# Peptides against a protein of PDB entry 4X86: the designs that were tried, part 69

Target 1, 56 residues: chain A of PDB entry 4X86
Amino acid sequence: EGPQLLLSEAVSRAAKAAGARPLTSPESLSRDLEAPEVQESYRQQLRSDIQKRLQE

## One batch from the design tools (peptide; made by RFdiffusion4, then SolubleMPNN)

Design b2_p27_3_s3 (from b2_p27_3, 7 letters changed)
Fold by OpenDDE base, seed 4:
Order: C-alpha cells, then sequence, then structure tokens
Structure b2_p27_3_s3 (fold): chain B 56 residues (1-56), chain A 27 residues (1-27)
C-alpha cells in the first residue's frame, strides 16, 4: 500500500540519518501501524509517544 | 482510516532522531 511504503521509507531514512538501526524492519513497523487487527491500545500508545516527542 | 491518516501526519513531523527512537521502541 502506498501510505505504508511512504512510512517505511521515512523510517528507514531517519534511522540512517540518526546513525542508528531499528530493531525491526521499517516494513514491519508500517504494517503494525496500518493493520486493523493490531490492538487499539497498542496503536493509541504509539500515537501518544509520537505526540510527546513532537512537544520536545 | 481517518485515525491512520492522522497518525501518518504526526509521524511526518518527527525528526530523523525521533523516528529512529520510535522504531527502536516499537520494532
Amino acid sequence: as target 1 above (56 residues)
Amino acid sequence: SAEDEELRALIAQLSPEQLAELTAKYG
């Protein structure tokens, strides 16, 4: 899916720029974000973490 | 979904370092 690919690319690019490697593939992370079968609590936690970081 | 679009929009605002941190945490 287009949006998933865009996210995957962004995550990969960010990891390289930061000099760090993710513990999982960018594709796997993107899949978790988009998959409806993933528990809503997990998605909500991720959203919360993102929002907190944007406030830094 | 609308929620997914909002999440993607938030992610797009993160710095490379912040994205790396999230990837490490949720990988």
Scores: peptide ipSAE 0.165, ipTM 0.756, DockQ to the pose 0.301
Fold by OpenDDE base, seed 3:
Structure b2_p27_3_s3 (fold): chain B 56 residues (1-56), chain A 27 residues (1-27)
Amino acid sequence: as target 1 above (56 residues)
Amino acid sequence: SAEDEELRALIAQLSPEQLAELTAKYG
């Protein structure tokens, strides 16, 4: 119903939410990540990057 | 999907600094 976001926008929103500008919720981020315009290749790359960082 | 659920769960575990790094790369 609201504006659809690309994966890059979702990542930016998540970063802001975790920092000084908490303007979004985990539910909102999840909705953005499920948007049909998000390419699978980007989703897979993001997953890989996240997993690597969580193991640090 | 199951993949989407995994991704959301992983993102929820990231620190603000890690999220900032991802934003720098993808934002």
Scores: peptide ipSAE 0.182, ipTM 0.769, DockQ to the pose 0.265
Fold by OpenDDE base, seed 1:
Order: sequence, then C-alpha cells, then structure tokens
Structure b2_p27_3_s3 (fold): chain B 56 residues (1-56), chain A 27 residues (1-27)
Amino acid sequence: as target 1 above (56 residues)
Amino acid sequence: SAEDEELRALIAQLSPEQLAELTAKYG
C-alpha cells in the first residue's frame, strides 16, 4: 500500500476512535499533504500542529 | 518529497484521538 493510502487508513481509524468524523475525507487530507501546489504556509502550520500534539 | 515523508512520519506517531483533532481542524 502506498503512503497516501496508509494516511487515509490512519485518518479513518482516528475518526472512528474519537466518535467524530473529519470535515473532509481522508483522501482529501492525503492529497493536501502530497500536493506541491498547496501553500507552504499551510504545510508548515500542519507540521507545527502535529509536533505540538506529539508533545502532549 | 522529503518534506512529505517527514509529515507522514509525524502523522504515523499520532494517537487516533490526536489525528481526529487534526482532521477536525483541517478537514
């Protein structure tokens, strides 16, 4: 399985565990992560948010 | 890209609850 598919699966599992569904599909999130046309500021903010959560 | 791989690696370390919080924010 490719990286995008793995991410989609992880997002789906997270939504199920929390009892809340994402506002958008896991596929869309994966696409944002992989898309070079996505704003760098968005990618940076995403990285920052992930890092902060890992510090919890 | 290398940056994409770093992001994937970080995401892989998140708990299901943390991932859900992120998807709620960015979805």
Scores: peptide ipSAE 0.165, ipTM 0.758, DockQ to the pose 0.289; fails the geometry check
Fold by OpenDDE base, seed 5:
Structure b2_p27_3_s3 (fold): chain B 56 residues (1-56), chain A 27 residues (1-27)
Amino acid sequence: as target 1 above (56 residues)
Amino acid sequence: SAEDEELRALIAQLSPEQLAELTAKYG
């Protein structure tokens, strides 16, 4: 298997793409979020933080 | 998975500033 991006890297990519042409497609980002090496607890915390920010 | 799809949808709704904050915290 080839190297896969971590969830944090996916978030970084999305941030960099904001206001500019994205380097990766939404489909590529989705694939990165499904990477098995990402800890579930980390994913849950990220989801929680995202939800909090969307409630601002 | 359904959880992954939800996460993708949430991320897509974030502003550039919110994304930057998350990147600073988790990057």
Scores: peptide ipSAE 0.182, ipTM 0.767, DockQ to the pose 0.270; fails the geometry check

Design b2_p27_3_s4 (from b2_p27_3, 8 letters changed)
Fold by OpenDDE base, seed 5:
Structure b2_p27_3_s4 (fold): chain B 56 residues (1-56), chain A 27 residues (1-27)
Amino acid sequence: as target 1 above (56 residues)
Amino acid sequence: SAEDQELQALISQLTPEQLAQLTAEYG
């Protein structure tokens, strides 16, 4: 899998595991989101999107 | 890294619904 796909899968895992008893902690997700330079632009876009959602 | 720590802090604040929305967009 390419780096972008791996990042999207990490987000999906977090969503599926979310709830009263999440299986994937934010710390685990953050670790899964660690990425090489090739994913930098995508990581930045994801960060921006999260920030916007938190401001709603 | 500092960048990873920022992402972790932001993710920790998201509701399950917001996580689902992210998945729909990026998944």
Scores: peptide ipSAE 0.215, ipTM 0.798, DockQ to the pose 0.254
Fold by OpenDDE base, seed 2:
Structure b2_p27_3_s4 (fold): chain B 56 residues (1-56), chain A 27 residues (1-27)
Amino acid sequence: as target 1 above (56 residues)
Amino acid sequence: SAEDQELQALISQLTPEQLAQLTAEYG
């Protein structure tokens, strides 16, 4: 929704396309779950992705 | 929040490999 979210999404897409996936931790993920409202769509996408993985 | 608790509960069910993949994508 916000400019910060749009930028982060663009960067993430570029990183994926280049095969450059950074090593992160559960702590970093937890911090993202506590992200502000401006990243609500990002949080919702994360939930969807987790659910898909659990269905495999 | 309730949403945060749901997400944490889902994450706790992932295998270490699934969690690694998720954090690589979203971390």
Scores: peptide ipSAE 0.231, ipTM 0.813, DockQ to the pose 0.289
Fold by OpenDDE base, seed 3:
Structure b2_p27_3_s4 (fold): chain B 56 residues (1-56), chain A 27 residues (1-27)
Amino acid sequence: as target 1 above (56 residues)
Amino acid sequence: SAEDQELQALISQLTPEQLAQLTAEYG
């Protein structure tokens, strides 16, 4: 799978874990958030986006 | 890794609505 797809899957699993459909555990989420070096730029962008949302 | 742990901590603080917005953008 490509890096964008892997990141989208990680985000989707995070939403499921925290929402009305808790289909994954925190441990599973942590595993899904681990990414190879090729995804670093996307991970950094995601972190920045999350930080902005937390400040709203 | 430390970066993975930071992402986990940040995501855990989001509301369901904020997470839905993230999935809409990145999903």
Scores: peptide ipSAE 0.218, ipTM 0.804, DockQ to the pose 0.254
Fold by OpenDDE base, seed 4:
Structure b2_p27_3_s4 (fold): chain B 56 residues (1-56), chain A 27 residues (1-27)
Amino acid sequence: as target 1 above (56 residues)
Amino acid sequence: SAEDQELQALISQLTPEQLAQLTAEYG
């Protein structure tokens, strides 16, 4: 799925940046998340998942 | 957008471990 791939790529880049390789920035991630081709439903799912993880 | 701002705020709070887990699930 094209839109989902775009979002997953953004997440992947963010994870890499948090490690030894600063491949992306929070601003870059935000830009990717704002891509109009990304489905809103998928964004919402991601949000929910992040929220749950932060509560752990 | 407000939604984008929320996502950014949440992501910025994640630890590297949590980001890795997120990537494993969505990557």
Scores: peptide ipSAE 0.231, ipTM 0.813, DockQ to the pose 0.267

Design b2_p27_4_s2 (from b2_p27_4, 20 letters changed)
Fold by OpenDDE base, seed 3:
Structure b2_p27_4_s2 (fold): chain B 56 residues (1-56), chain A 27 residues (1-27)
Amino acid sequence: as target 1 above (56 residues)
Amino acid sequence: MAAEEAAQRERLVALAMERLRQEILQL
């Protein structure tokens, strides 16, 4: 349950907010992060991290 | 060069993950 959060979009927003300049093009970075296996891996990590913090 | 790019990517992902955590906690 909950809204779907896209890693590629999150990284793009974070980079802009921080004024970060990717060493690779933003487009190349986004392409790599749009891979479904990458998105799913980080979704799982995020969920795990939140659960751990809630248990502290 | 490749190692530096990978390290930067990792930092950007970490920053994004923190922002996502905040967004989820505010739902």
Scores: peptide ipSAE 0.303, ipTM 0.771, DockQ to the pose 0.499
Fold by OpenDDE base, seed 5:
Structure b2_p27_4_s2 (fold): chain B 56 residues (1-56), chain A 27 residues (1-27)
Amino acid sequence: as target 1 above (56 residues)
Amino acid sequence: MAAEEAAQRERLVALAMERLRQEILQL
């Protein structure tokens, strides 16, 4: 369980906030990040990172 | 070009992950 994360959306917001221009098209980047296996991997990483930070 | 694109993608993902971490911890 945990919040439903949209990695593609998060990256889009982060890029916008940083003023970063993807070298690839934003659409191509989003397509890659919307792959379920990619999103799940990053969800797990985020959970792990948060847990580690809380245990420090 | 491919290597630079991959590196930029990784940086953007890392930035997004940090922002998500902050958002979740502030709930």
Scores: peptide ipSAE 0.304, ipTM 0.771, DockQ to the pose 0.502
Fold by OpenDDE base, seed 2:
Structure b2_p27_4_s2 (fold): chain B 56 residues (1-56), chain A 27 residues (1-27)
Amino acid sequence: as target 1 above (56 residues)
Amino acid sequence: MAAEEAAQRERLVALAMERLRQEILQL
């Protein structure tokens, strides 16, 4: 339910925009962030944060 | 090294989450 937001993709874009270089390399970082449990956890956090902001 | 890598990971995730919040709220 809702748009599918990939955390690994979001982090890659954010790192590029900030000029940040991951210590582990972009590929290793992406692999870690593609874990289903990690992705789902952050999706839920994002949804919760947005809902809170909309209620303020 | 491991602690520094973990801290950097958390900072990058936080930055990504903030960008996602802004993108969604601007729709």
Scores: peptide ipSAE 0.299, ipTM 0.768, DockQ to the pose 0.529
Fold by OpenDDE base, seed 1:
Structure b2_p27_4_s2 (fold): chain B 56 residues (1-56), chain A 27 residues (1-27)
Amino acid sequence: as target 1 above (56 residues)
Amino acid sequence: MAAEEAAQRERLVALAMERLRQEILQL
């Protein structure tokens, strides 16, 4: 049923790589991104984007 | 402040999604 990707982990890594400091606390941002509905929404978006790219 | 925080969140999510795309395509 598709790969389980952790959005919160991805955002944390991206923020560090970009040298970006969240305006909110990192903990608050992580908690928001760990919500199952948010996680699932972005997983579906990523899956769709990857499928499109592989079919091009 | 709230609008700036929301915009920053969107930018970080977009960056993360792009990084994930690149990682998956390079496997």
Scores: peptide ipSAE 0.301, ipTM 0.771, DockQ to the pose 0.528

Design b2_p27_4_s3 (from b2_p27_4, 15 letters changed)
Fold by OpenDDE base, seed 4:
Structure b2_p27_4_s3 (fold): chain B 56 residues (1-56), chain A 27 residues (1-27)
Amino acid sequence: as target 1 above (56 residues)
Amino acid sequence: AEAAARAQREALIELAMRELRQEILQL
């Protein structure tokens, strides 16, 4: 969904920035990005970060 | 090989989350 798409794009950018090509298959990477614990971790981070900015 | 791939995926996700955090917090 929203966080999944943002995170997948961020991973692509991160890989390029690091000069790294994924060793894993797209399916394996997608599976990790779709994992509930990963999504929830990012959602919590995003919510917290936005709140911090709004409070400044 | 599989262990290396898993480690790389973990590293990429961690880096991505860090970059997104930085982007939001430094707007």
Scores: peptide ipSAE 0.397, ipTM 0.798, DockQ to the pose 0.666
Fold by OpenDDE base, seed 1:
Structure b2_p27_4_s3 (fold): chain B 56 residues (1-56), chain A 27 residues (1-27)
Amino acid sequence: as target 1 above (56 residues)
Amino acid sequence: AEAAARAQREALIELAMRELRQEILQL
């Protein structure tokens, strides 16, 4: 799936792990997760991490 | 209130990115 979908799931897990109830509206959170700079940051991280695993 | 919500969104996204990194590196 796309970066924003993976991030939305990860944010849900992070909130639960931290015991934090989101203070923001779902719409505001979705807007941030759909931002191209956020998606690009994730794609770059994913690429780097996969490369590290392949080089082990 | 809005500033607090924005700060929380940023913190959650950063934490999520960290967890995704750990997940990939431990597959």
Scores: peptide ipSAE 0.394, ipTM 0.796, DockQ to the pose 0.658
Fold by OpenDDE base, seed 2:
Structure b2_p27_4_s3 (fold): chain B 56 residues (1-56), chain A 27 residues (1-27)
Amino acid sequence: as target 1 above (56 residues)
Amino acid sequence: AEAAARAQREALIELAMRELRQEILQL
């Protein structure tokens, strides 16, 4: 749930858009998406982007 | 194989974040 779920869905969409299938199992991908550095980067981007959008 | 998988995962995550950025900024 939360940001991790949104990011996982975005990764799925990105793979389809790129015409590529992940070489990693769903379990391995989930583990990667749970990485603190990935989550922090995503949260920072999300917050920043929302703020930018609200300031327009 | 693992190196290639890691590179792909990293690339997909970056692409996903970029697409999410565009989606948010263009709400």
Scores: peptide ipSAE 0.393, ipTM 0.795, DockQ to the pose 0.650
Fold by OpenDDE base, seed 5:
Structure b2_p27_4_s3 (fold): chain B 56 residues (1-56), chain A 27 residues (1-27)
Amino acid sequence: as target 1 above (56 residues)
Amino acid sequence: AEAAARAQREALIELAMRELRQEILQL
């Protein structure tokens, strides 16, 4: 749905790909992922990247 | 320990965003 859900899935995938087990609890991770600055950073990146892809 | 956990969370989020960027640009 929103950035938090997409990022949580992406973080899980990234952790597996890197062969790393998260040291943080799911609750701590969720708290960080719902932080306004993180959400906004993702929204900006998503918009920018989609625009770049459309311009190719 | 807490500092290490925070650093890892930050690193994982950064990595995730980078991978999402690559995925989107290569759609």
Scores: peptide ipSAE 0.382, ipTM 0.788, DockQ to the pose 0.651

Design b2_p27_4_s4 (from b2_p27_4, 18 letters changed)
Fold by OpenDDE base, seed 4:
Structure b2_p27_4_s4 (fold): chain B 56 residues (1-56), chain A 27 residues (1-27)
Amino acid sequence: as target 1 above (56 residues)
Amino acid sequence: MAAAEAAQRRELVELALRELRQEIEQL
């Protein structure tokens, strides 16, 4: 349960909107951000942020 | 070079989280 958004997708969207270009490559950056431990940390943070908003 | 890449990755993550938090706050 909880948010199913990918950090890699969120970063890709933000980078595109800001005109930022990864120093390595978009593919290498996405691979790093798709690591399970990184994605899980992001999911927990996103869930917490949504819960905080619902409690306001 | 590796330090610069790591720093940029952190900045991109922070940017993404900031944008998402702004969207969440507007719900």
Scores: peptide ipSAE 0.403, ipTM 0.804, DockQ to the pose 0.650
Fold by OpenDDE base, seed 2:
Structure b2_p27_4_s4 (fold): chain B 56 residues (1-56), chain A 27 residues (1-27)
Amino acid sequence: as target 1 above (56 residues)
Amino acid sequence: MAAAEAAQRRELVELALRELRQEIEQL
């Protein structure tokens, strides 16, 4: 359980909002960010950040 | 080139996390 938001999706959204252009193709960047270990680290960070907010 | 790509990837991840944290603070 927990947030299902993908890091690759978050990065794509942020890059678009900021007008940032990846030096690599968006597809190549997404592939790197979809690695299971990377996604799990992101999920843990997101969960931690939400928990901190709930404690404020 | 590889070093620049790696640096940009880090910056994009940091940007994404910053925006997400801002959204969380608005909850």
Scores: peptide ipSAE 0.396, ipTM 0.801, DockQ to the pose 0.649
Fold by OpenDDE base, seed 1:
Structure b2_p27_4_s4 (fold): chain B 56 residues (1-56), chain A 27 residues (1-27)
Amino acid sequence: as target 1 above (56 residues)
Amino acid sequence: MAAAEAAQRRELVELALRELRQEIEQL
């Protein structure tokens, strides 16, 4: 329930836009960012940010 | 090396969140 955007997807997009190359591998970075606890924390932050915007 | 990798990961996450928040602000 709530936002279902992936942090790994957001980071991939941002890295490409900035021309940043992960010091690890893109695959290793994605694996870390796809961990359930990391994704849940991101979802909660995103939900909060959207709610704040809607209340302005 | 590990410290640099961890720092870069944090920077990439912060960059991603910043860009997403800018996008949200434009809704």
Scores: peptide ipSAE 0.402, ipTM 0.805, DockQ to the pose 0.649
Fold by OpenDDE base, seed 5:
Structure b2_p27_4_s4 (fold): chain B 56 residues (1-56), chain A 27 residues (1-27)
Amino acid sequence: as target 1 above (56 residues)
Amino acid sequence: MAAAEAAQRRELVELALRELRQEIEQL
């Protein structure tokens, strides 16, 4: 339950927008960012941020 | 090399979170 946005996708989008090039391959970076514990931490932060916005 | 890669990864994550928070705030 909650937001299911991928951190790997968010990073890919941000990197593209900023013109940033990963020092590692995009595939390697995505693999690291798709680790369950990393994705869960991101999901929790995103959920918290949305909740704060709704409470403003 | 590994330290630079780790630093860039952190920077990219921070950038992504910042942009996403801006989008959320603008809703």
Scores: peptide ipSAE 0.401, ipTM 0.803, DockQ to the pose 0.647

Design b2_p27_5_s1
Fold by OpenDDE base, seed 3:
Structure b2_p27_5_s1 (fold): chain B 56 residues (1-56), chain A 27 residues (1-27)
Amino acid sequence: as target 1 above (56 residues)
Amino acid sequence: SAARLQELIERVEQYARELLARYEWEY
């Protein structure tokens, strides 16, 4: 699976946990999450977290 | 371990929550 699916799944889980729904359409949110800078930040965070956990 | 994997999932979800704070939400 690519970064888009991983990020969207993480966001969905976080939103459900918070009991929140976006004021903007889900389609608009999905489009925003496709932004390269957002996905790159997520990729970097994921990589960093995985490395930290493997070192524990 | 299962514990480390769970911590990873929680950390990723926390990051996602921080991203979500940039958007407007209704409850």
Scores: peptide ipSAE 0.057, ipTM 0.482, DockQ to the pose 0.642
Fold by OpenDDE base, seed 5:
Structure b2_p27_5_s1 (fold): chain B 56 residues (1-56), chain A 27 residues (1-27)
Amino acid sequence: as target 1 above (56 residues)
Amino acid sequence: SAARLQELIERVEQYARELLARYEWEY
């Protein structure tokens, strides 16, 4: 799965885990999650987090 | 909004950190 699915799934899981619902409409949220800059930021954060964990 | 999305992203980052903590990493 690509970055879009990874981010979407991660957001869904995090929201459910927190018992949270988006105040923004699901459609608007999906649009935001599809934004390339948002996906890239998430990808970079994950990469950074993985690297940090590997260095522990 | 961007602010609400940022809040959720922060939760995602925390979730990701917790997921990563479930694994053992080695070189």
Scores: peptide ipSAE 0.057, ipTM 0.469, DockQ to the pose 0.052
Fold by OpenDDE base, seed 1:
Structure b2_p27_5_s1 (fold): chain B 56 residues (1-56), chain A 27 residues (1-27)
Amino acid sequence: as target 1 above (56 residues)
Amino acid sequence: SAARLQELIERVEQYARELLARYEWEY
């Protein structure tokens, strides 16, 4: 129902917006972003933000 | 609306920036 935004895309856009590149290898960063606990935290934040906007 | 969607995207990107603070970056 809501917008489909992936964590990897959000991080990529944030990095580009900041003009930043990871000193850690892209492969290592990708591995970290694939961690279930990190993705779950992102999902919860996204859900919370969507719900807040829907109720406004 | 487009404005509301943009606001949501900005919040998501802010969260992403907070996550990125855990890593070392070059600019």
Scores: peptide ipSAE 0.053, ipTM 0.479, DockQ to the pose 0.659
Fold by OpenDDE base, seed 2:
Structure b2_p27_5_s1 (fold): chain B 56 residues (1-56), chain A 27 residues (1-27)
Amino acid sequence: as target 1 above (56 residues)
Amino acid sequence: SAARLQELIERVEQYARELLARYEWEY
């Protein structure tokens, strides 16, 4: 398991919860989610949020 | 691009925060 699986699952859950849909297509969204810069950005943000919560 | 996904990413961040809030965290 890696960033791609974590991000794709998180995006899926968030989209369902918010009623959000891709503007272009699910396939295009999946392709965009494979971009390393997007995965790394999410990983960093999630890591930061977890660390903040652990420090509370 | 990241710009095209920014709104969804913000929703993901909000969802992540909500998930984290469901647990008790101990340093």
Scores: peptide ipSAE 0.054, ipTM 0.466, DockQ to the pose 0.041

Design b2_p27_5_s2
Fold by OpenDDE base, seed 2:
Structure b2_p27_5_s2 (fold): chain B 56 residues (1-56), chain A 27 residues (1-27)
Amino acid sequence: as target 1 above (56 residues)
Amino acid sequence: SAAALQQLIQQVDQYAQQQLARYDWEY
């Protein structure tokens, strides 16, 4: 239930839209962002942000 | 709609924006 969006995908989408690439490597960046605890934090924050926005 | 929700996500995805700021980028 709720939006299904990976943090790594969100960051990649934003970077691509801006024409940007990480100075390290896409693979290193993805490794950081695909960590389970990072993804869980993203899910929680995303849900919270959406709820707050809908209540405005 | 699903499309409207996706647009909302893009507008308020502050966490992803914060994560972007943690890295250095080249254009």
Scores: peptide ipSAE 0.324, ipTM 0.703, DockQ to the pose 0.502
Fold by OpenDDE base, seed 3:
Structure b2_p27_5_s2 (fold): chain B 56 residues (1-56), chain A 27 residues (1-27)
Amino acid sequence: as target 1 above (56 residues)
Amino acid sequence: SAAALQQLIQQVDQYAQQQLARYDWEY
């Protein structure tokens, strides 16, 4: 199973660390980033990145 | 562990950082 990671959460963490807020709204940002096609792309890239990191 | 995996994800999450560039931000 493993932890379920959302792109919206990852972006939120990064924005928070930078002290940044979206000019539109947090809700609009979440809506965009939680779109199924966007989340799937993130999942695939995340898997690839992890595998590459573990092989270093 | 799940915690260790999440820490690793944070270190390599370049895709999320790329997505930040698609939006305008205020501080």
Scores: peptide ipSAE 0.239, ipTM 0.645, DockQ to the pose 0.487
Fold by OpenDDE base, seed 4:
Structure b2_p27_5_s2 (fold): chain B 56 residues (1-56), chain A 27 residues (1-27)
Amino acid sequence: as target 1 above (56 residues)
Amino acid sequence: SAAALQQLIQQVDQYAQQQLARYDWEY
């Protein structure tokens, strides 16, 4: 329903826009970024960032 | 709206930028 909040997607989008590739494999990078503790931290920080931006 | 929120996410996303800095990139 709502917007996708996956860190792996955000990183992939940014890398693609820059024409960049990780020195390690994309698969290894995605595996790191999809770890549940990493994703939870991202969700919390993203929410905080949005709130701060809305208050600017 | 969901679309507006997605656009805001793309503009902010500081955590993703921080994660990008943890890796070496090839252009």
Scores: peptide ipSAE 0.239, ipTM 0.640, DockQ to the pose 0.496
Fold by OpenDDE base, seed 5:
Structure b2_p27_5_s2 (fold): chain B 56 residues (1-56), chain A 27 residues (1-27)
Amino acid sequence: as target 1 above (56 residues)
Amino acid sequence: SAAALQQLIQQVDQYAQQQLARYDWEY
């Protein structure tokens, strides 16, 4: 229900906007960020962050 | 709207910001 919000995509957008690249490798970074447990944590936190902002 | 929500996400994405801080970056 709704668009899939991937942490890897969010980080990628931010990195591109800043003109930054990871010191190690994009592949290593993606592997970390695409891990299911990390994605789930992101989903939960993102929901919380949005709800918090909407209440401001 | 969906567009408004997307804009909000870009403003508030604290978790993504925290994850960014876990890595060393070059510019």
Scores: peptide ipSAE 0.358, ipTM 0.733, DockQ to the pose 0.511

Design b2_p27_5_s3
Fold by OpenDDE base, seed 2:
Structure b2_p27_5_s3 (fold): chain B 56 residues (1-56), chain A 27 residues (1-27)
Amino acid sequence: as target 1 above (56 residues)
Amino acid sequence: SAAALQALIQAVDAYAEAQLKRYEWEY
């Protein structure tokens, strides 16, 4: 079904690479990123973006 | 394929950055 990447992992890696830490609310960020609906949206977006780029 | 991998990486970066913009960050 394709690669399984978690949004929470992606954001964590991006933040770490940028040397950034959330000021707004780390716990709220974590909660938002781990929400099932958010993760599903992320998966769909990845799939869609990949498909679009393959067609170009 | 190389194209698929590149697309995946770019999509991950774009989505992650979009999420980052929703919050304030300290560097």
Scores: peptide ipSAE 0.094, ipTM 0.540, DockQ to the pose 0.602
Fold by OpenDDE base, seed 3:
Structure b2_p27_5_s3 (fold): chain B 56 residues (1-56), chain A 27 residues (1-27)
Amino acid sequence: as target 1 above (56 residues)
Amino acid sequence: SAAALQALIQAVDAYAEAQLKRYEWEY
């Protein structure tokens, strides 16, 4: 139900905003960020953070 | 809602920044 944001997209957005590029290959970074367990952790963190902020 | 949108933006930014620090970057 929540927003379907990929961690890889979020990191790419942040990197772009900062004008930064990974020294390690972009492919390796993408592989790490697209790992299911990493993506799930991101989703959980995102949901948790949103809930906390909505309760403030 | 505006509050939810702001929370989303902040959460995404915060987590992304944390992940960025795990790698070496050039600017």
Scores: peptide ipSAE 0.092, ipTM 0.545, DockQ to the pose 0.645
Fold by OpenDDE base, seed 4:
Structure b2_p27_5_s3 (fold): chain B 56 residues (1-56), chain A 27 residues (1-27)
Amino acid sequence: as target 1 above (56 residues)
Amino acid sequence: SAAALQALIQAVDAYAEAQLKRYEWEY
């Protein structure tokens, strides 16, 4: 239970909004962002941050 | 609620921005 947003999608959206392109290969970036442990950490942090902000 | 949606948006933006800083980017 909790938010199920993909880190890769979040970064992609942010990059698009900023008009930014990675100087390192996009494939390497995608690989890093799609790593299961990285995604899980992001999910937990996202959930925690949302909870904190809702309490404000 | 509006507050919940705003919290979600802010959280996504914050962590996405943090991840972007791990790499070099061109604009």
Scores: peptide ipSAE 0.091, ipTM 0.543, DockQ to the pose 0.605
Fold by OpenDDE base, seed 1:
Structure b2_p27_5_s3 (fold): chain B 56 residues (1-56), chain A 27 residues (1-27)
Amino acid sequence: as target 1 above (56 residues)
Amino acid sequence: SAAALQALIQAVDAYAEAQLKRYEWEY
């Protein structure tokens, strides 16, 4: 079923590390990041990238 | 394994950076 990591968590961590805040509303950003289709795309991308990196 | 964990972390970071580009940000 693949890795179970949240995109919202990953983006939050990256934004915090960069000291960045969205110019759009935080609520709108959260809504986009929590969308099921977006999360599924994220899961698939992670799975693919992990496989590629393990093969290198 | 350590290799798997490292790959996971790197993948998360790369994807997060890509997603950040979809929005405008204030620093």
Scores: peptide ipSAE 0.090, ipTM 0.543, DockQ to the pose 0.614

